# Ledger of designs, part 50: peptides against a protein of PDB entry 1LOE

Target 1, 181 residues: chain A of PDB entry 1LOE
Amino acid sequence: TETTSFSITKFGPDQQNLIFQGDGYTTKERLTLTKAVRNTVGRALYSSPIHIWDSKTGNVANFVTSFTFVIDAPNSYNVADGFTFFIAPVDTKPQTGGGYLGVFNSKDYDKTSQTVAVEFDTFYNTAWDPSNGDRHIGIDVNSIKSINTKSWKLQNGKEANVVIAFNAATNVLTVSLTYPN
Target 2, 181 residues: chain A of PDB entry 1LOE as posed
Amino acid sequence: TETTSFSITKFGPDQQNLIFQGDGYTTKERLTLTKAVRNTVGRALYSSPIHIWDSKTGNVANFVTSFTFVIDAPNSYNVADGFTFFIAPVDTKPQTGGGYLGVFNSKDYDKTSQTVAVEFDTFYNTAWDPSNGDRHIGIDVNSIKSINTKSWALQNGKEANVVIAFNAATNVLTVSLTYPN

## One batch from the design tools (peptide; made by RFdiffusion4, then SolubleMPNN)

Design b2_p30_8_s1
Fold by OpenDDE base, seed 5:
Structure b2_p30_8_s1 (fold): chain B 181 residues (1-181), chain A 30 residues (1-30)
Amino acid sequence: as target 1 above (181 residues)
Amino acid sequence: DGYRRIGFSATSTLNTAYEVVSVSFSSVLS
């Protein structure tokens, strides 16, 4: 059995177990993926690669992640583009910005991406997002076009608590988001 | 080869700040 675990409750100025990409950085003990500016992409990777599956046995890892994130927009109407937790090739680099969330390059399935993401999408892109126009949580597999979505009401400036769990035996990924009151 | 990196990503086109306050992760490969 191979296990990997880490926890970061306060992000330091010299967070050695993170790889910062794009404009991502730490400040005020938080991981700031983007500042309140235009046309920016920010990412951060856990420095140690995760053994997600065993190529010899075909076994896939079970995993769970919990995190708290905050979205701070000028107002509740102008919020773009979104936030993701993702799993990607070890040499992954920032991808297309804007609606592609810095993680994907295509709305069509692209197996070469080898990327899975849970998106917290705050901006409606007509070309691929659910037609109701709602902000949503999405599960993305090798495409920015989600294989499944659920409407989500953003609370601007509030901390959202997320739990993502993957059960390899059932091949089910679960996502929960709560705003504590 | 069975290895991946995990992380967070965000984009801003409308002056929107995206931040992570805390994170925990655990994986078990049998």
Scores: peptide ipSAE 0.846, ipTM 0.980, DockQ to the pose 0.960
Fold by OpenDDE base, seed 3:
Structure b2_p30_8_s1 (fold): chain B 181 residues (1-181), chain A 30 residues (1-30)
Amino acid sequence: as target 1 above (181 residues)
Amino acid sequence: DGYRRIGFSATSTLNTAYEVVSVSFSSVLS
């Protein structure tokens, strides 16, 4: 059995177990993926690769992640583009195009990306997002076009608690988001 | 083969700050 676990409750100025990409950095004990500026992308990767699949046995890892994030926009009506938790190849690099959330580069399914993301999408892109235009949580597999979505009501500036769990036996990824009162 | 990195990503085109306050992760590969 291979187990990987980590916890970061306060992000330090030199968080050695993170790889910062784009404009991502830490400040005030938080991981700041983007500042409130235009046309920026920020990412942070856990430095240690995770063994997700055992090619010898075919087994896939079970995993659970919990995190708290904040989206803070000066204007609640203008919030873009979004935030993701993602799993990608070890040499993954930031992608351009705001709507791609720094993770993908196409709405077409591309198995070579080998990337899965849970998006917390705050901006409606007509080309691939749900037609109702709602901000939404999406599960993205090798494409920015989600395989499943659910409407989500953003509370601007508030901490959201997320739990993402993957059950390898059922191949089901579950996502929950709550805003504590 | 079989290894991936996990992480967070965000983009801002409309002056939006995206921050992570805390995170925990656990994986088990049997």
Scores: peptide ipSAE 0.844, ipTM 0.979, DockQ to the pose 0.951
Fold by OpenDDE base, seed 1:
Structure b2_p30_8_s1 (fold): chain B 181 residues (1-181), chain A 30 residues (1-30)
Amino acid sequence: as target 1 above (181 residues)
Amino acid sequence: DGYRRIGFSATSTLNTAYEVVSVSFSSVLS
């Protein structure tokens, strides 16, 4: 059995177990993926690779992650583009910005991406997002076009608590988001 | 192979800050 676990409750200036990419950095004990600027991409990876799938046996790992994130936009009407938790090849680098969230390059399925993401999408992209225009949580597999979505009401400037769990036996990924009072 | 890295990503085109306050993760591969 191979296990991996980590917890970061306060992000330090010399956080050795993170790989920072793009404009991502730490400040005031938080991980800042983007500042309040235009046309920027920020990412951070856990430094140790995770053994998610055993190519020899075919076994797939069970995993759970919990995190708290904050979105701070100028107002509730102009928020772009979004935030993701993702799983990618070990040598992954920032991808296309804007609506591609720095993790994908196409709305077409691309198996070479080898990337799965849970998106918290705050901006409506006509070409691939749900037609209702709602901000949403999406499950993305090798494409920015989600295989499943659910509407989500953003609370600008508030901490959101997320739990993502994957059950290998059922092949079900569960996502929950709450705004605690 | 079956190794991957996990992480967070965000993009801003409308002066929007995205931050992570805390994170925990655990995985078990039998």
Scores: peptide ipSAE 0.846, ipTM 0.980, DockQ to the pose 0.948
Fold by OpenDDE base, seed 2:
Structure b2_p30_8_s1 (fold): chain B 181 residues (1-181), chain A 30 residues (1-30)
Amino acid sequence: as target 1 above (181 residues)
Amino acid sequence: DGYRRIGFSATSTLNTAYEVVSVSFSSVLS
């Protein structure tokens, strides 16, 4: 059995176990993916690759991640574009910005992406987002167009607690988001 | 080959700051 785990409760200025990409950086003990500016992409990767599946046995890892994130927008109506937790090739680099969340380049399924993301999408893109226009949580597999979505009510400036778990036996990814009071 | 990197990504086109406060991760590959 191979296990991997890490925890970061305070993001330091020299967070050596993260790879910062785009405009991502740490400040005030937080990981700031984007500043409150326009047209920016920020990412951060855990520096150590994760063994997600065993190519010899075909076994796939079970995993769980929990994190707390904050969205600070000018107001509840002007929030763009979104935030993701993602799993990608080890040499992954920032992808298309804006509605592609820096993770994907197409709404069409592209197996070469080899990327899975859980998106917390705050901006409606008519070309691929759910037609109801709601902010949503989405599960993205090799495409910015989610295979499944659920409406989510953003609380601007509040800490959201997220748990994402993958059960390899059932091939089910679960996502929960709560705003603790 | 079975290895991937995990991480966070965000984009801003409307002056929106996205921050992560804390994170934990655990995986088990049998």
Scores: peptide ipSAE 0.839, ipTM 0.979, DockQ to the pose 0.955

Design b2_p30_8_s2
Fold by OpenDDE base, seed 3:
Structure b2_p30_8_s2 (fold): chain B 181 residues (1-181), chain A 30 residues (1-30)
Amino acid sequence: as target 1 above (181 residues)
Amino acid sequence: DGKKRIGFSATSTLNTRYDVVSVSFSSTLK
């Protein structure tokens, strides 16, 4: 059995187990993905690759990730597109286009992307987002157009607790989000 | 080869900030 695990409760200024891309940085013990400027991308990757699939056996890894995030968007009508947790090829690079969340580059399914993301989408993009216009959680497989979405009520400035679990036996990705009282 | 990297990503505007406060991850490949 091959296991990989890590935990970061305080993000240091020189967090050695993260690869920072674009505007991603750490401040005040948090990972901050943006610098509050127009049309940029910020990302941070865990430095060690995760063995997700074994080509010899065909086995796929089970994984669980938990994280707490905060969105500060004082103007709901002038908010960025969102943020994601994602799994991508080891040489993944930031992608342009705000609506693509720095992860994808098309609404069309592209298997060459080899990327899965859970989006916490804060802006309605008419070309691919659910027509109700709600902020939403989405599961994205090789496309910014989610294979499944659920409306989510953003609580500005509050900590949201997320758990994402993948069960390889069932091929089910489960996402939960809560705002603790 | 079955290896991937995990991470967080966000896009920016003048008045939006996305912070990750903490993270934990565990994977098991049998």
Scores: peptide ipSAE 0.758, ipTM 0.964, DockQ to the pose 0.846
Fold by OpenDDE base, seed 1:
Structure b2_p30_8_s2 (fold): chain B 181 residues (1-181), chain A 30 residues (1-30)
Amino acid sequence: as target 1 above (181 residues)
Amino acid sequence: DGKKRIGFSATSTLNTRYDVVSVSFSSTLK
């Protein structure tokens, strides 16, 4: 059995177990993914690779992650573009910005991406997002076009608590989001 | 090869800041 775990409660200026990409940086003990510029892409990867699948046995790992994030938009009516937790090839680099969230390059399924993401999408892209226009949580597999979505009401400037769990036996990914108070 | 990296990503075109305050992760491969 292979187990991998980590926890970061305060993000330091020299956070050695993170790989920063694009505009991602740390400040005031937080991981800040975007800069105050018109077009920004920021990412941070946990430095150690995670063994997700065993090619010999075919077994897939179970995992659970919990995190707290904050979205701070100058105007609550216009919040762009979004935030993701993602799993990608070890050599992954920032991808297309804007509505592609720095994780994908196409709305068409692309198996070569080898990327799974849980998106917290704050901006409606007519080409692929749910037609109701709601901000939403989405599960993305090799495409920015989610395989499943659920409407989510953003509370600007407030901490959101997220739990994501994957059960390999059932092949079910569970996502929960709550706002304290 | 069965190994991946996990992380966070965000983009902004409207001066929106996306912060992560804390994170924990655990995986088990049998």
Scores: peptide ipSAE 0.834, ipTM 0.978, DockQ to the pose 0.915
Fold by OpenDDE base, seed 2:
Structure b2_p30_8_s2 (fold): chain B 181 residues (1-181), chain A 30 residues (1-30)
Amino acid sequence: as target 1 above (181 residues)
Amino acid sequence: DGKKRIGFSATSTLNTRYDVVSVSFSSTLK
C-alpha cells in the first residue's frame, strides 16, 4: 500500500513544496491564485507527484482532500471566472484562461488532457455552463464542460470549506462545500 | 505510470481574487 499525504495550514513566502504557475503566489499566509489585474491565470501544484493509478496492477487510489478557499470579488454581482482543484499530468502547465479556468482548452471531451477538476465556477459561460446561469460546483473530466454540476451560492469574502473524496471501488467522486458560521 | 500532480487554479478576467487558506490531501493506493 502506497500512501501519500500532505498538509499546508499556512502558506509561506517560500513554500518549497509548491510549484507556482502563472500569477500564483503567496501572501499573508495564503495561496493567492490571481493577481489584482485583469486576465490573470494562476496555479499552484503540489510539488510531489501523486500515484493515482498503478499501471501494473490497474489499481486506482482512493483519495481525500480538504481545503479552505476564499473568493474576494469587488462586486458580488460581478465575479470573475472561477477556481478549481485539479489533478493533471505531472508536467501540466497553465491552460486556457477565462472560462477555461486555466485547466482546460475545450468544452469537447479530450482524453489527451488527462485532467480531472472540481470547479467552483463563478462566471456563466453560455457555451458550456448550466443554462440556469447559477454559480456552481462542477466535476470536469477532460473538458471544461462538467459531467455533473450543482448550484452553489457564493458568499463573497467568506471561507468555504471543501472536502473532495474519491472512492476507487465505486468510481465515485464526492464534493462538499460548507460555509461555517 | 499513473502519477499525477494535484493543484489549484483560478482565472480572472476581472479583479477577483481567489485564495486558498489551507489544504490537506491523502491518497492510498493499494
Scores: peptide ipSAE 0.784, ipTM 0.969, DockQ to the pose 0.917
Fold by OpenDDE base, seed 5:
Structure b2_p30_8_s2 (fold): chain B 181 residues (1-181), chain A 30 residues (1-30)
Amino acid sequence: as target 1 above (181 residues)
Amino acid sequence: DGKKRIGFSATSTLNTRYDVVSVSFSSTLK
């Protein structure tokens, strides 16, 4: 059995187990993904690759991740574009910005992407987002167009607690988000 | 070979800051 685990409760200025990409950086013990500029893309990868599939046995890994994130927008009405937890090829680099969240390049299914993401989308893109226009959580497989979504009410400036779990036996990914109060 | 990297990503076009406060991860491949 191969097990990989890590935990970061405070992000330091020299976080050796992270690979920073784009505008991502650490400050005040937090990982800040975006700069205070008009158009920005920021990412951070855990430095060690995760073995999620064994070609010899065909087995797929089970995994669970929990994290706390905060969105700080000028106001509750103007919030863009979004945040994601993702799994991608080891040599992955920042992709298209804006509504593509720096993770994808198309709304059409692209198997070459080899990327799965859970998005916390704060901006409505007519071309692919749910028609109700709600901010939402989405599960993205090789496309920015989610295979499933659920409306979510943003609390600007508040900490959101997320748990994402994948069960290989059932091929089910579960996501939960709560705002402590 | 079945190996991937995990991470976080965010974009902003409206001066919005996206921060991660803490994270934990665990995977098990039998």
Scores: peptide ipSAE 0.832, ipTM 0.978, DockQ to the pose 0.929

Design b2_p30_8_s3
Fold by OpenDDE base, seed 3:
Structure b2_p30_8_s3 (fold): chain B 181 residues (1-181), chain A 30 residues (1-30)
Amino acid sequence: as target 1 above (181 residues)
Amino acid sequence: DGYKRIGFSATSTLNTAYSIVSVSFSSTLT
């Protein structure tokens, strides 16, 4: 059995087990993916690659991640574009286009992307987002166009707790989000 | 091949700060 685990309760100024990309960095012991400015993309990757699939056995890893996030929008009516927890090729690089959340580059399914993301999407993109226009959680497989979505009410400036779990046996990814306060 | 990297990504086009307070991760490949 191959196990990979890590936890970061406070992000230090020199968080050596993270690879920072774009404008991502740490501030006040948090991972700041973006500052409240226009046209910025920020990412952070865990430095160690994760063994997700075993070519010999065909087995796929089970995983669980738990994290707490905060979205701070100076204008609650202008919240864009969102963030993701994502799994991508080891050499993944930030992508352009705000609506793509720095992860994808097309709404068309592209198996070569080899990228799965759970998006916390705060901006409605008519071309691919759910027609109700709600802020939403989405499961993205090789496309910014989610295979499944769930409406979510953003609480600006509040900590939200997320749990994402993948069961390889059932091929089911579960996402939960709660605001404890 | 069977290896990937995990992480977080955000974009701000309308002055929005996205931050992670804490994270834990565990994967098991049998």
Scores: peptide ipSAE 0.847, ipTM 0.980, DockQ to the pose 0.933
Fold by OpenDDE base, seed 2:
Structure b2_p30_8_s3 (fold): chain B 181 residues (1-181), chain A 30 residues (1-30)
Amino acid sequence: as target 1 above (181 residues)
Amino acid sequence: DGYKRIGFSATSTLNTAYSIVSVSFSSTLT
């Protein structure tokens, strides 16, 4: 059995177990993926690769991640574009910005992406987002077009707690989001 | 080959700051 785990409760200025990409950085003990500017992409990867499946046995790892995020937008109406927790090839680099969240390049399924993401999408893109226009959580597999979505109410400037769990036996990914305060 | 990296990604086109306050991760491969 191979187990990988890490926890970061305070993001330091010299957070050596993270790989910062784009404009992502740490400040005030938080991981700042984007500053309050336009046309920016920011990412951060855990530096150690995760062994998620065994090529010999075909076994797939179970995993659980929990995190707390904050979205600070100018107002409740102008919030764009979103963020993801994602799993990608070890050499992953920032991808298309804007509605592609820096993770994908297409709404079409592209197996070469080899990327799975849970998106917290705050901006409605007509071409691929749920037609109701709601801010939503989405599960993205090799495409920015989610295979499943759930509406979510953004609370601007407040901390939200997320738990994402994957059960390999059932092939089910679960996502929960709560605002504790 | 069975290895991936995990992380966070965000984009801003409307002056929106996306931040992570804390994170915990655990995986188990049998």
Scores: peptide ipSAE 0.847, ipTM 0.980, DockQ to the pose 0.951
Fold by OpenDDE base, seed 4:
Structure b2_p30_8_s3 (fold): chain B 181 residues (1-181), chain A 30 residues (1-30)
Amino acid sequence: as target 1 above (181 residues)
Amino acid sequence: DGYKRIGFSATSTLNTAYSIVSVSFSSTLT
């Protein structure tokens, strides 16, 4: 059995086990993907590649991740565009900004992307987002257009706890989000 | 191939800061 695990409870100014991309950086012991500015993309990758698929056996890894995030927007009405937890090729680079969340380039399924993301989408894009306009959690497979979504009520400036788990045997990805306070 | 990198990505077009406070990850490949 091959295992990979890590935990970061405080993000240091020189967090060596992260690869920062775009405008992503650390400040006040947090990973700041974006500053409160316009037209920015920020990413951070765990530096070590994860062995998620065994080419010999065909087995796929089980994984679980938990994280706490904060979204600080000017107000509850103007929040854009969102963030993702994503799994991508080892040489992944920032992709299209704005509604593509720096992870995808199209709403059309593109197998060459080889990217899966759980999006926490705070801005409604008419071309691909759920028509109700709600902020939502989405599961994205090789496309910014989610294969499944669920509405989520953002609490601006509050910490939210997320757990994402993948069961390879059932091929089911689960996502939970709670605001403890 | 069988290796990927994991991470976080965010975009801002409306002066919105997206931050991660803490993270843990574990994977097992049998």
Scores: peptide ipSAE 0.846, ipTM 0.980, DockQ to the pose 0.940
Fold by OpenDDE base, seed 5:
Structure b2_p30_8_s3 (fold): chain B 181 residues (1-181), chain A 30 residues (1-30)
Amino acid sequence: as target 1 above (181 residues)
Amino acid sequence: DGYKRIGFSATSTLNTAYSIVSVSFSSTLT
C-alpha cells in the first residue's frame, strides 16, 4: 500500500512542498493563485508526484482532499474566470488562460491532456458552460466542457469549504461545498 | 507511468483574486 498525505494550514513565504507556476505565490499565509488584476494565470502543484494507478495490478488510488478557498471580486457581477483543483501529468505547465482556467486548451475531448479537474467557474462562457449562465461546480475530464455541473452561489469574500473524494471501487467522484458563515 | 501531480489553478480577467486558505490531501493505492 502506498499512501501520500499532506496538509497546509498556513502557506509560508517559502513553501518547499509546492511548485509555483504562472503568477501563483503565497501572501499573508494564503496561496494566492491570482491577484486582483486582469489577464493572469496562477497555479501551484504539490511537489511530490502522486501514484494514482499501478500498472502492474491496474489498481487506482482512492483519494480525498479538503480545502478552503476565498474569491475576492470587485463586485458580485464582475467575477472571472474561476479556479480548479486538478490532477495532471507530472510535467504539467500552465495552459490556456481565461475561461480555460489555465488547465485546458479545448472544449473538445482531448485524451492527450490526461487531466481531470474540479472547476469552480464564476464566468459564463457561451461555447461550453451550462446554458442557464449560473456560476457552477464542474467535473472536467480532458476538456473544459464539464461532464457534470451543479449551480453554486458565490459569496464574495467569504470562506468556502470543499471536500472532494474519489472512490476507485465505484469510480465515483464526489464534491461538496459549504459556506460555514 | 501512473504518477500525476495535483494542484490548483486560477485565472483572472476581471480583477478577481482566487486564493486557497488551507488544504489537506490523502491518497491510498493498494
Scores: peptide ipSAE 0.847, ipTM 0.980, DockQ to the pose 0.958

Design b2_p30_8_s4
Fold by OpenDDE base, seed 3:
Structure b2_p30_8_s4 (fold): chain B 181 residues (1-181), chain A 30 residues (1-30)
Amino acid sequence: as target 1 above (181 residues)
Amino acid sequence: DGYKRIGFSATSTLNTAYSVVSVSFSSTLN
């Protein structure tokens, strides 16, 4: 069994096991993906590649991740564009276009993207988002257009606890988000 | 290939700050 694990409870000013991309950096022991400014993208990758698939056996890894994130918007009615946890090729680079959340570049399915993301989407994009216009959690496979979504109520400025688990045997990805009371 | 990188991403077009407080990750490949 090949196991990879890591945890970061406080993000230091020189977090050596992260690759910072775009405007991502650490401040006040947090990973700051974006500051409250316009037209910025920030990403951070765990520096070590994760062995997700074994070509010899065909086995796919099981994984679980737990994280806490915060969205701080000066105006709760104007929150854009969103936040993602994603899995991508090792040489992945930030993508442009706010609605693509820095991860994708098309609503069309593109298998060559080899990218899976769980989006916490705070802005409604008519071209691909659920028609109800709700902020939502989405599972994105090789496209910004989610294969599944669920409405989510943002609590501005509050810590959201997320658990994402993938069961390779069932090919099921589960996502939970809670705001502790 | 069978190797990927995991990470976080966010975009701001409307003055929105996105941050991560903590993270843990574990994968097992049998």
Scores: peptide ipSAE 0.841, ipTM 0.978, DockQ to the pose 0.933
Fold by OpenDDE base, seed 2:
Parts: C-alpha cells; structure tokens; sequence
Structure b2_p30_8_s4 (fold): chain B 181 residues (1-181), chain A 30 residues (1-30)
C-alpha cells in the first residue's frame, strides 16, 4: 500500500511544500488565494504529486482531505466567484478566471482537462449553475458544470470546515461542510 | 500516468477574499 499524507496547520511565508500560482500567497499564517480585489485568480498546489491511480493494476486511491476556509466578501450579496479544492495534472496551471474558478475552461465535458474539483460556488452563472441560483457545493469532473450540486448557506467571514472523502471501491465522493458553533 | 497534484483555487470578481486556514490530506493506493 502506498500512502501519502500531509498537514499544514499554519501557512508560513516560506511554505516550500506549496506551489503558488496566480495571485495566491501566504499571509498571517493563512493561504490567501485571492485578496479583496477584482479580476484575480489565486491557486496553490501541494508540491508533491499524489499517486492516485496505478496504471498497472488499475487501482485507484482512496483519499480524505479536511480543510478550513474563509470567505470574506464585502457583503453577503456580492460574493464572487468561488473557491475550490481540485485534483489536476501535475503540470496544471491557472485556467479561466471568474466563474470558471481558475480550474476549468468550459462548461462542456472535456476529458483533456483531467481535472476533478469540489467547488464552493458563491456566484450564479446562468450558463451552467443550478437554476435556483443558490450558492452551492458542486462536484466538477472535467467541466465547470457540476455533475452534482447541493445548496449551501454561506456564512461570510466565518471558518468553514470541509471534509472530502473518496471511496475508490464505490467510486463515491463525499463532501461535508460545517460552520462550527 | 497516475499522478496528480491537489490544490486550492479561487477567483474574485467582486472584491472577495478566499483563504485557507488549514489543510490535511491522506491517500492510500493499494
């Protein structure tokens, strides 16, 4: 069994096990993907590639990730565009901004993307988001158009605790989000 | 080839700051 694990509880100014992309950086012991500005994309990758699939056996890895993130918007109504945890090719670079969350380039399924993301989408894009207009958690496979979504109530400025788990045997990805207290 | 990188991404068009406080990750490949 091949196991990979890491934990970062404080993001330092010289966080060498991260690859910063776009405007992503660390400050005040947090990973800041975007500052409170317009038209910015920020990303950060764990520097070590993760072996998630064995080409010889066909086995796929199980994984669990937990993280805490914060959204600080000017108000509860103007929040854009969103946040995502993603798994992408090792040489991945920032993709289209805005509603594409810096991870995708199309609402159409594009297998060449080779990217899976869990989005925490705070802005309604008519072309691909759930028609109810709710902020939502989405599971994205090779497209910004989620294969499944769940409405979520944003708590502006509060820490959200997320757990994402993938069971390879069942091919099920589970996502939970809670605001403690 | 079976290897990927994991990470976080965010975009802002409405002066919205997205940040991560902490993260842990574990994977097992049999």
Amino acid sequence: as target 1 above (181 residues)
Amino acid sequence: DGYKRIGFSATSTLNTAYSVVSVSFSSTLN
Scores: peptide ipSAE 0.842, ipTM 0.979, DockQ to the pose 0.952
Fold by OpenDDE base, seed 4:
Structure b2_p30_8_s4 (fold): chain B 181 residues (1-181), chain A 30 residues (1-30)
Amino acid sequence: as target 1 above (181 residues)
Amino acid sequence: DGYKRIGFSATSTLNTAYSVVSVSFSSTLN
């Protein structure tokens, strides 16, 4: 059995176990993916690759991640574009910005992407987002167009606690988000 | 192949700051 685990409760100025990409950086002990500016993409990868699939046995890893994130927008109406937790090839680089969240390049399924993401999407893109226009959590497999979504009410400036778990036996990914208090 | 990297990504077009406060991760491959 191979296990991988890590925890970061405070992000230091020289966080050596992260690979920063785009405009991602650390400040005030937080991982800041984007500053309050326009037209920016920020990412951070855990430096160690995760063994999620055994080519010999065909087994797929179970995993669980929990994290707390904050969205600070100018107001509750103008929030864009979104935030993701993602799993991608080890040599992954920032992808298309804006509504593609720096993770994908197309709404069409692209197996070569080899990327799965859980998006916390704060901006409605007519071409692929749920028609109700709600901010939403989405599960993205090789496409920015989610295979499943659920409406989510953003609390601007508040810490959101997220748990994402994958059960390989059932092939089910679960996502929960709560705002404490 | 069987190895991937995990991470976070965000984009801003409307002066929106996205940040992570803390994270934990664990995986088990049998």
Scores: peptide ipSAE 0.842, ipTM 0.979, DockQ to the pose 0.942
Fold by OpenDDE base, seed 5:
Structure b2_p30_8_s4 (fold): chain B 181 residues (1-181), chain A 30 residues (1-30)
Amino acid sequence: as target 1 above (181 residues)
Amino acid sequence: DGYKRIGFSATSTLNTAYSVVSVSFSSTLN
């Protein structure tokens, strides 16, 4: 059995176990993916690769992640573009910005992406987002067009607690988001 | 080869700051 685990409760100015990409950086003990500016992409990767599947046995890893994130927008109406937790090839680099969330390049399924993301999407893109226009949580597999979505009400400036779990035996990914009172 | 990296990403076009306060992760490959 191979186990990988880590936790970061306070992000330091020199967080050695993170790879910062784009404009991502740490400040005030938080991981700041984007500052309150326009046309920016920020990412951070855990430095150690995760062994997701075993080529010899075919086994796939179970995993669970818990994190707290904050969105600070000018107001509840002007919020763009979104936030993701993602799993990608070890040499992954920032991808297309804006509605592609820095993780994907296409709304069409692209197996060469080899990327899975859970998106917390705050901006409606007509070409691929759910037609109701709601902000939403989405599960993205090799495409910015989610395979499943659920409407979500943003609370601007509030901490959102997220749990994402993957059960390899059932091939089910679960996502929960709560805003503590 | 069975290895991936995990991480966070965000984009801003409307002066929106996205940040992570804390994170924990565990994976088990049998």
Scores: peptide ipSAE 0.842, ipTM 0.979, DockQ to the pose 0.959

